# Peptides against a protein of PDB entry 7BDX: the designs that were tried, part 299

Target 1, 212 residues: chain A of PDB entry 7BDX
Amino acid sequence: EMGAAACTLLWGVSSSEEVVKAILGGDKALKFFSITGQTMESFVKSLDGDVQELDSDESQFVFALAGIVTNVAAIACGREFLVNSSRVLLDTILQLLGDLKPGQCTKLKVLMLMSLYNVSINLKGLKYISESPGFIPLLWWLLSDPDAEVCLHVLRLVQSVVLEPEVFSKSASEFRSSLPLQRILAMSKSRNPRLQTAAQELLEDLRTLEHN

## One batch from the design tools (peptide; made by RFdiffusion4, then SolubleMPNN)

Design b2_p27_7_s2 (from b2_p27_7, 10 letters changed)
Fold by OpenDDE base, seed 2:
Structure b2_p27_7_s2 (fold): chain B 212 residues (1-212), chain C 212 residues (1-212), chain A 27 residues (1-27)
Amino acid sequence: as target 1 above (212 residues)
Amino acid sequence: as target 1 above (212 residues)
Amino acid sequence: SRSFFDIEETRKVSEKAAEEYKKKLLE
């Protein structure tokens, strides 16, 4: 419980750029993020496929960790650090997103997806993520989630790829063939306005790129 | 290990006033400091009387917690919060300082004493601490510690009382009779210059007050 | 839930980051 509480506070204050810089300026950052990945992995492995996200200290702890990663990735120096020095953590996040079942650990998925999106703001990060083995199949898998927020954040991540010609050109063919366009189209008709808008914008971008 | 790492990072960033304000501005501060006291207490209770401070994750975790308390108490709003809303934590720190043997958990003692000193900068805090049951006997006990840093921080805490007429007048008689003046005099002859100076200044202040 | 609130704040931070990045690209 104490660990979860401390980590939750750290998550909260990590929303500040100055705090993120302080975290990274220390000699402890590498160790922290290394252990973070391991901890998240162990947590997910402990879950049954049919088990939903638990309201437990362990869950809260992992949420906070994922939140910290997201907040670190929200700033330029944090992105650079993660991409250069914590690639294993990024790999872990991608792996865990693949391991989780649709509807399983929804909030954790959202945080992890947000972290990946933030990393994707950095071109180096975007390249690293998008070039990860099975990235496009992972997107297809995640877009099968029944949760609108999960799908929304997947769409945002896809948007990051689509809007970067240097990256998109390398995978455009696979994206066009492998993206579940019918599902995205269905999302553009969602009652969830955020999902609806994101899906519509992505579809428009994809269509625009088809004309080029 | 993860908890200790997270808490250590939180300790580091809590040196910033803005971070302390952020911690306290949340709805989680009360719970955090409540659990902090419990955790520190449990740790100390787990130690044998003859066992020295361990180089363990548990020790590091408790150090970080004590450090956070110290950092929070270092700023005005933090002191006010602790004195008003976390008195149980202050009680716990006082209790633990009494429970620990001379030479036992020296670094933890120093951190706890520093936190109390910081709280003592607030008149309300000084009153609360100095009026705690057994406070003066506790000072006598702590001044028997063989460690110069422990003794230094005890002397600083005593100084806080001595320099506040409103507080000192209430306990002056007991202080004069119960302070181990011979030990303090010995400290004024210490090879440790910080301890030497602190002891000399305190002795001068005490003598000055005798003439009034 | 407490976690929901924290996620929402994190979302805001993420969105701010995205907006700042977009602004830089326009410079």
Scores: peptide ipSAE 0.179, ipTM 0.827, DockQ to the pose 0.225
Fold by OpenDDE base, seed 5:
Structure b2_p27_7_s2 (fold): chain B 212 residues (1-212), chain C 212 residues (1-212), chain A 27 residues (1-27)
Amino acid sequence: as target 1 above (212 residues)
Amino acid sequence: as target 1 above (212 residues)
Amino acid sequence: SRSFFDIEETRKVSEKAAEEYKKKLLE
């Protein structure tokens, strides 16, 4: 309980760039993010397919951790730190996103996807994520999620790849062949306006790149 | 371990006034400080007189909590919050300082004393602390600590009382009769320059107030 | 509620970062 409360407060204050800099300026950042990955992994493994009550202290703690990572990744120095010094955490996030079933831990998935998106703002981060083994299969898996918000954040991540010619040119053939284009097309018809727009824009981006 | 790491980071960033404001501006502050008191109390009760290894995750966690309280109390709005909304925490700190034996949990005592000192910067806080039942006996107990740093911070707290006529005038007779003046005099001869100076200044302040 | 977190604030932070990124890409 105390850990969850402390971590939640840390999450809240990490929305500030100055706080992110303070976190990273200390000698504890590396250890913190290492333990973060381990803790998140342990939590996901403990779910054993059971609906863990989202309101547990443990759940709140892990949500806060994911939130902290997201907020850190929103800042340039935070992205640089994660990509340069905490790749294991990124690997863990990718792995956990693959291990979670559709509809399972939706909020956590959203936070983790947001963190990956934020990391993708950094070219080095984008390269690292997109070159990760099983990245495209992971996108396929995540786009099978019944939650529109999960799908939205996946589409945003895909768009980050598509919008970067240096990254997309290398993976264009695999992306075109391995993306669930029919699912994305279905999402472009979603009643969720955010999902609809994101899917439509991505489809347009993909079409534009086919003609180029 | 993760809780200790998160709490340690929160402690570090709480040195910023803006972070303190952010902590207090949220709806979680009351609960956080409530749990803080409970956690610290549980920790101290668990010591059972055994030298808990200062390096345990639990110890680090409690140190960080005490550090956070200290940093919050260093800021005007933080003092106001603690004195107005979290008096139970102050009561807990006072109680724990009384429960700990001389030489036991020195670092924790220092942090807790620092927090009380910071709270004492607020007149309302000073009044609350000094009017607490057993306050003077507590000072006597704490001044029996073999650690010079503990004694230093006790002397600083006593000085805060002495320097406030509105508070001291009410307790002057009890202070004069119940303070371990001989111990303070011995401290004025300490080889520790900080302790020596603090004791000397306090003795001078007390003498000046006797003549007025 | 035992909920200690606000995902919406994190969303806002991420959206801000995204907007900054988009601006950078358009330059």
Scores: peptide ipSAE 0.181, ipTM 0.827, DockQ to the pose 0.236
Fold by OpenDDE base, seed 3:
Structure b2_p27_7_s2 (fold): chain B 212 residues (1-212), chain C 212 residues (1-212), chain A 27 residues (1-27)
Amino acid sequence: as target 1 above (212 residues)
Amino acid sequence: as target 1 above (212 residues)
Amino acid sequence: SRSFFDIEETRKVSEKAAEEYKKKLLE
């Protein structure tokens, strides 16, 4: 409980750029983010395939960790740190997103996806994520999720790739052939306005790229 | 390990006033400091009488907790919060300082004493600490410590009482009769310049009060 | 729940970052 409480407070204060800089300015950031990845992985591996998110101290602890990573990645220097010095954490997040079933650990997936999106604001981060083995299949897997919020954040990440010509050109053929366009089209008809808008914008961007 | 790492980061960033305000501005501060006290107490109770500070994740965790409390108390709003809303934590710190033997858990004692000193900057905090049952015997106990840093921070706390007439007048007779003046005099001859100065100043202040 | 509130705050932080990024792309 104490660990979860401490992590939760750290998560809350990490919304500040100054706090992110303070976290990174210390000599403990590398170790912290390394252990963060291990802890998140251990948690996910402890889940049974049919078990949803736990309402426990352990779950709260892992949520806070994912939240901290997300907030760090929201800051320019935080993104730079993660993509340059904590790539294993990014690998772990991608792996965990692949290991979780659709509908499983939804809130954790949302936080992890938000962290990846924030990292993708950095061109090097975007390249690293998009060039990860199995990235496109992962998007397919995640877009199979019944949760609108999960799908929303996947669409945002996809849009980050599509809007960067240098990155998109390398994977354009695979994207065009393997992106679940029918799923995205269905999402553009969602009653969830945020999901609807994100899907519509992505479809428009994809159409624009097809005609250029 | 993850808990210790998170607490250590939180400790580091809590050196900022803005972070302290952020910690206190949330609805989680009360719970955090409540659990902090319980965790510190549990740790101290787990120690054998002959066992020194542990070099473990648990020790690091508790040090970080004590450090956070100290940093919070260094800020005006933090002191106000602790003395108004977390008195049980102050009681716990006083109790733990009494439970630890001279030479035992020295670093933890230093951090806890620093927190009490910071709290004592608030008049209400000073009153609360000094009016605690067994406060004077506790000072005697702590001034028996072989560690100069422990003694230094005890002397600073004593000086905080002596320099506040409203507080000192209430306990002046007990202070004069029960304060280990010979120990303080011996400390004024210490080779440690910080301890030497603190003891000398306190002796001067006590003499001034005797003549007025 | 506490987790819900914290996630919402995190969302706001992420959205702010996204808006700042979009603004830079338009400049």
Scores: peptide ipSAE 0.176, ipTM 0.826, DockQ to the pose 0.221
Fold by OpenDDE base, seed 4:
Structure b2_p27_7_s2 (fold): chain B 212 residues (1-212), chain C 212 residues (1-212), chain A 27 residues (1-27)
Amino acid sequence: as target 1 above (212 residues)
Amino acid sequence: as target 1 above (212 residues)
Amino acid sequence: SRSFFDIEETRKVSEKAAEEYKKKLLE
């Protein structure tokens, strides 16, 4: 319980750029983010079936960890750190997103996807994520999620790839063939305004690139 | 391990006033500091004999907790919070300082004493601490510690009492009779310059008050 | 039970980062 409480407070204060700099400026950052990945992985591996204790101390702890990663990745120096020094954590997040079933640990997925999106703002981060083995199949897997917010953040990540010509050109054919375009089209008709907008923008981006 | 790592980072960033404000500005602070006291108490109660595992995850966690309390108490609004909303934590710290043997958990004692000193900067905090049952016997107990840094921080706390006439006048007789003045005099001759200075200043303050 | 997580604040932080990124792409 104390660990979850401390981690939650760390999550809250990590919304500040100065706090992120302070976290990263110490010699504790590497170890912290290494353990973060391991802890998140252990949690997901401990899940039996589709059952999740959303209010458990462990769940709250892992949510806070994912939140911290997201907040760190929201800052330029934080992205730099993650991409250069904590690639294993990025690998872990990608793996966990694949390990979780559709509808399983939705909030955790959202946080992890938000973190990956934030990392993708860095070109080096985007390259690393998009070149990860199974990345495109992972997108397909995640876009099959029944949760609109999961899908929203997947679409945002896809858009980061599509909007970067250097990255997209390398995988454009696979993206066009492997993305569930009909599903994305359905999302563009969603009653969820955020999902609708994200899907519409992505479809527009894809159409524009088809003519280039 | 993850809990200790997170708590350590929270400790590090809590050195910032803005971070302390952020910690306290949330609805999590009360619960966090409540659990903090309980966790520290549980740790001390778990200690058998004089043995301490200084490098254990639990030890590091408790050190970080004590450090967070200290950093919170270093800020005016943090002191206000502790004195108004977390008196049980202050009671716990006082109790734990009494429960620990001389030479036992020295670093933890130092952190806890630093926190109490910081709280004592607030007049309401000073009143609360100094009016606590067994406070003066506790000072005697702590001044018997073989560790110079423990004694240093005890002397600083004593000085906070002595320098506040409203507080000192209520217990002046007991302070004069119960303080180990010969021990403090010995400390004023210490080769440790910090301890020497603190003891010298306190003795000067006490002498000045004897003539008032 | 009382929840400790605040996804909404994290979302705001991420959205801010996204807006900054979009601005950069338009330059």
Scores: peptide ipSAE 0.180, ipTM 0.827, DockQ to the pose 0.235

Design b2_p27_7_s3 (from b2_p27_7, 10 letters changed)
Fold by OpenDDE base, seed 4:
Structure b2_p27_7_s3 (fold): chain B 212 residues (1-212), chain C 212 residues (1-212), chain A 27 residues (1-27)
Amino acid sequence: as target 1 above (212 residues)
Amino acid sequence: as target 1 above (212 residues)
Amino acid sequence: SPSFHDIEETRKVAEKAEEEYRKELAE
């Protein structure tokens, strides 16, 4: 309980750039983010065996951790830190997104996807994520989620790749063949305006690149 | 482990006034500080039975919590919050200082005393602390500690009372009779310059008030 | 579960970061 409360407060204050700088300027950041990955992994592994209540202290803790990572990645220095010094955490997030089933821990997936998107703002981060083994299959897996918010953030991440020629050129063929284009097209007709817009923009971007 | 890490980070960033404002501006502050008191109490109660390693994750957690309270109390809005909305936490800190033996958990005592001192900067906080049952006996107990830093912060707290006529007038007789004046005099001869100065200043302040 | 507010604030922070990035690309 106390740990979850502390993490929740830390999550809240991590919305500030100055707080992110303070977190990273200390000697404790590396250890914290290392343990963060381990904690998240332990939580996800526990889901297969025990019906964990979604509102458990443990769940709240993990959500807060994912939120902190997201907020850190929202800041330039935070992105730099993650891509340079906490790659294992990025690997963990990617892995956990693969381990979670469609419809499972939707809110956590959203937070993790938000973190990856924020990391993707950094070209080095984008390269790291997109070059990760199984990245495109992961996108396909995540786009199979019934949750519109999950799909939205996946589309945003895909768009980050598509909008970066240096990254997209390496995987363009696989992206064109392995992206669930029909699913994305269906999303462009969604009643959810955010999802609709994201899907439409991505389709437009893909079409533009197909003609080049 | 993760909880301790999160608390440690929160402690570090709580040195900022803006962070304290952010912590208190949320709807989670009351619950956090309530649980903080409970956690600290549980820790101290566990000391009587089990030789807890001073460097345990639990110890680090409690130290961080005490540090957070101290940092919050260092800020005007934080003091106001504690004295208005978290009096139970103040009561807990006072109680725990009484429950700890001389030489026991010295670092924690220092942090707790620092928090009380910071609260004492607020007149309402000073009144609340000084009017607490057994406050003067507690000061005597704490001044029996062999640790110079503990004694230093006790002397600072005593000085806060002595320097406030509205508070001191109510307890002046008891303070004069119940303070270990000989011990304070001995501290004024300490080789520790901080302790020496604090003891000397307090003795001077007491003498000034004796002539009035 | 995390409060809606906490998630929404995180979203806003992320959106701000995206906007800043888009501005940098336009420069």
Scores: peptide ipSAE 0.127, ipTM 0.850, DockQ to the pose 0.212
Fold by OpenDDE base, seed 5:
Structure b2_p27_7_s3 (fold): chain B 212 residues (1-212), chain C 212 residues (1-212), chain A 27 residues (1-27)
Amino acid sequence: as target 1 above (212 residues)
Amino acid sequence: as target 1 above (212 residues)
Amino acid sequence: SPSFHDIEETRKVAEKAEEEYRKELAE
């Protein structure tokens, strides 16, 4: 309980750039983010057995951790830190997104996807994430999620790849061949306006790339 | 481990006034400080049995919690919060300082004393602490500590009482009758310059009060 | 579970970062 409370407070204050800088400026950042990955992994692995109550202290703790990572990744120096010094955490996030079933841990997925998107703002981060083994299959797996918000953040991440020619060119063949176009088309007709817009924009970007 | 890491980071960033305001501005502050007191109490009570390794994650967690309280108390709004909304925590700190033996948990004592001193900067806080049952005996108990830094912070707290006539007048009789004058005199000859100065200043303040 | 507020604040931070990045790319 105390850990969850402390981590929740840390999440809240990490919305400040100055706080992120303070977190990273300390000698404890590396250890924190290392343990973060381990903790998140342990939590997700524990879900296969016990119906962990969604409102458990452990769940709250993991959500706060994911939120902290997201807020850190929202800052340029935070992205640089994650890409340079916490790649294992990024690998863990990608792995966990792959391990979770569609509809499982929706809010956690959203936070993890937001963190990856924020990391993708950094070209080095985008390269690292997109070059991760199984990245493209992972995107399609995640787009099978029944949750519109999960799908929205997946589409945003896909767009980050598509909008960067240097990154997209490396995976263009696999991307085009495996793209769940029919799913994206269905999302472009979604009643969720954010999802609808994201899907439409992505379709437009993809069409532009086919003509170029 | 993760809890200790998170709490340690929170401690570090709580040195900022803006972070303290952010912590207090949330709806989670009350719960956090409530659990903080419980956690600290549980930890101290656990010491009677097992030689808890000073470097345990639990110890680090409790140190960080005490540090957070200290940093919160360093800010005006933080003092107001503690005095108005977290009196149980203050009571707990006072109790724990009484429960710990001389030489036991020195660093924790220092942090707790620093927090109480910071709270004492607020007149309402000073009144609350000094009117706590057994406050004066507690001060003298703490002055029996072999650690110079513990004694230093006790003397600072004593000085806070002495320098506030409204507070001192209420306890002046008990204070004068139980004052470990010989101990304070010995401290005024300490090789520790900070302790030496604090003891000298307190002796001067006490002499001034005898003449007034 | 995380509060709606906490998630929304995180989203706002992320959106701000995205906007700033887009501005930097446009310059």
Scores: peptide ipSAE 0.130, ipTM 0.850, DockQ to the pose 0.201
Fold by OpenDDE base, seed 3:
Structure b2_p27_7_s3 (fold): chain B 212 residues (1-212), chain C 212 residues (1-212), chain A 27 residues (1-27)
Amino acid sequence: as target 1 above (212 residues)
Amino acid sequence: as target 1 above (212 residues)
Amino acid sequence: SPSFHDIEETRKVAEKAEEEYRKELAE
């Protein structure tokens, strides 16, 4: 319980840029984010066995960790740190998103997707994520999620790729052929206005890129 | 390990007044400090049994918790919060300082004493601490510590009482009779300049109060 | 690149998610 409480407080205060700078300015940042990845991985691996209650101290801890990573990635220096010094964590997040089933750990997936989106603001981060083995299949997997918010954040990540010609050009053919376009089209008809808008905008962006 | 790492980071960033305000501005502060007290108590209780390695993750965690409390108490709003809303934690710290043997967990004692000193900057905090049952015997116990830094921080706490007439007047007789004056006098001859100065100043303050 | 507003919204969403999670734990 204490660990989860401390981590939750750290998450809350990490919303400040100054706090992110303080976290990263110390000699402990590397180790912290390394252990973060291991902890998240351990948690997800444990889910396939015993029905760990989603409300466990462990789940709260992992949730807070994902939040911290997201908040760190919201800051320019944090993104640069993650991309340059914590690639293993990014790999872990991508792997975990692949390991989780549709509808499983929805809120955790949302935070992890938000973290990846934030990292993708950095061109180097965007390149790193998009060049990950199985990136496009992962998008397909995640877009099969029944949760609208998961799908929304996946669409946002896809948009980050589509809006960057240097990145999109390398995989444009695979994106066009391997994205679940029919699913995205269905999302553009969603009653969820955020999902609807994101799907519509992405479809428009993809159409524009097809004509150029 | 992850809990200790997160708590250590939280300790580091809590050096900022803005972070302290952020910690206290949330609805989680009460619970956090409650669990903090319980965790510290549990740790100290475990020391009398198995030789827990001082370098354990648990020890690091408790060390960081004590550091957080100290940093919170360094800020005016933090002191007010502790005195008004976390008295149980203050009681716990006083109890733990009594439970620890001379020379045992020196660094932890230093942090806990620093936290109490910071709390004593608030008049209400000073009153609360000094009116604690067994406060004077506790000072005697702590001043028997072989560590100069422990003794230094005890002397600082005693000075906080002596310099506040409203507080000192209530227990002046007990202070004069039950303080280890010979020990303090010996400390005024210490080779440690900080300890020497603190002991000398306290003795001068006590003499001044005897003539008035 | 995403706007500063998008970044801030992302942070707010995370904060909201935390609040919702806490409410669910309390229920």
Scores: peptide ipSAE 0.054, ipTM 0.839, DockQ to the pose 0.063
Fold by OpenDDE base, seed 2:
Structure b2_p27_7_s3 (fold): chain B 212 residues (1-212), chain C 212 residues (1-212), chain A 27 residues (1-27)
Amino acid sequence: as target 1 above (212 residues)
Amino acid sequence: as target 1 above (212 residues)
Amino acid sequence: SPSFHDIEETRKVAEKAEEEYRKELAE
């Protein structure tokens, strides 16, 4: 319980750029993010079935950790740190997103996807994520999620790839063949306005790039 | 391990006034400091003998918690919060200082004493601490510690009481009869210059107040 | 690359997610 409470407070204050700088300026940052990945992995592996114990200390703790990573990645120096010094954590997040079933741990998936999106703001981070083994199959898997928010953040991540010619050119053929375009088209007709807009924009971007 | 790492980072960033305000501005502060007291108490109760496992995750965690409380109490809004909303934590700290043997958990005692001193900067906090049951016997007990740093912080806490007429007048008779003046006199001859100075100043303050 | 606006939006969404999670735990 105490660990979860401390992590939750740390998450809240990590929304500040100055706090992120303070976290990263210390010798403890590397260890912290290493243990973060290990803890998240242990949690996901301990999940029996699709039911997350929402109120467990462990789930709260992991949620806060994912939030911290997201907030760190929201800052330029944090992105640079993650991309350069915490690639194992990024690999772990990608792996965990693949290991979770559709509908399982929806909120955690959202935060993990947000962290990946934030990392993708850095070209070096975008390259690292998109070149990760099984990245495109992972996108297909995640887009099968019944949760609109999960799908929204997947679409945003895909859009980050599409909008970067240096990255997209390497994978354009595979993206065109492997992205579930029919599913994205269905999302463009969603009643969720955020999902609808994101899907429409992505479809337009894909069409524009097909004609160039 | 993860909890200790998170708490350590939180301690580091809590040196900022803005971070203290952020911690206290959330609905989670009360719960956090409640659990803090419980965790510290559980740790002290679990200690077998005078040997602290210095490198245990639990000891590091508790050390970080005490540091957080100290940093919160160093800020005006933090002192006000502790004195008004977290008195149970103050009671716990006082109790734990009494439960620890001379020479046991010296570093933790120093942080706890620093937190009490910081709280004593607020008159309401000073009143609350000094009026706590067994406060004067506790001072006598703590002044028997072989560690110069522990003794230094006890002397500073005593000085906070002596320098406040409204508080000292209530306890002046008991202080004069129960303070180990011979021990404080011995400290005024210490080779440790900080301890020596603190003891000399306190003795001078006590003599001045005796002649008024 | 995503704009500064996208960064700020993502941060705000994270903060909102924290708040929503906190509310659910309080219920």
Scores: peptide ipSAE 0.054, ipTM 0.836, DockQ to the pose 0.067; fails the geometry check

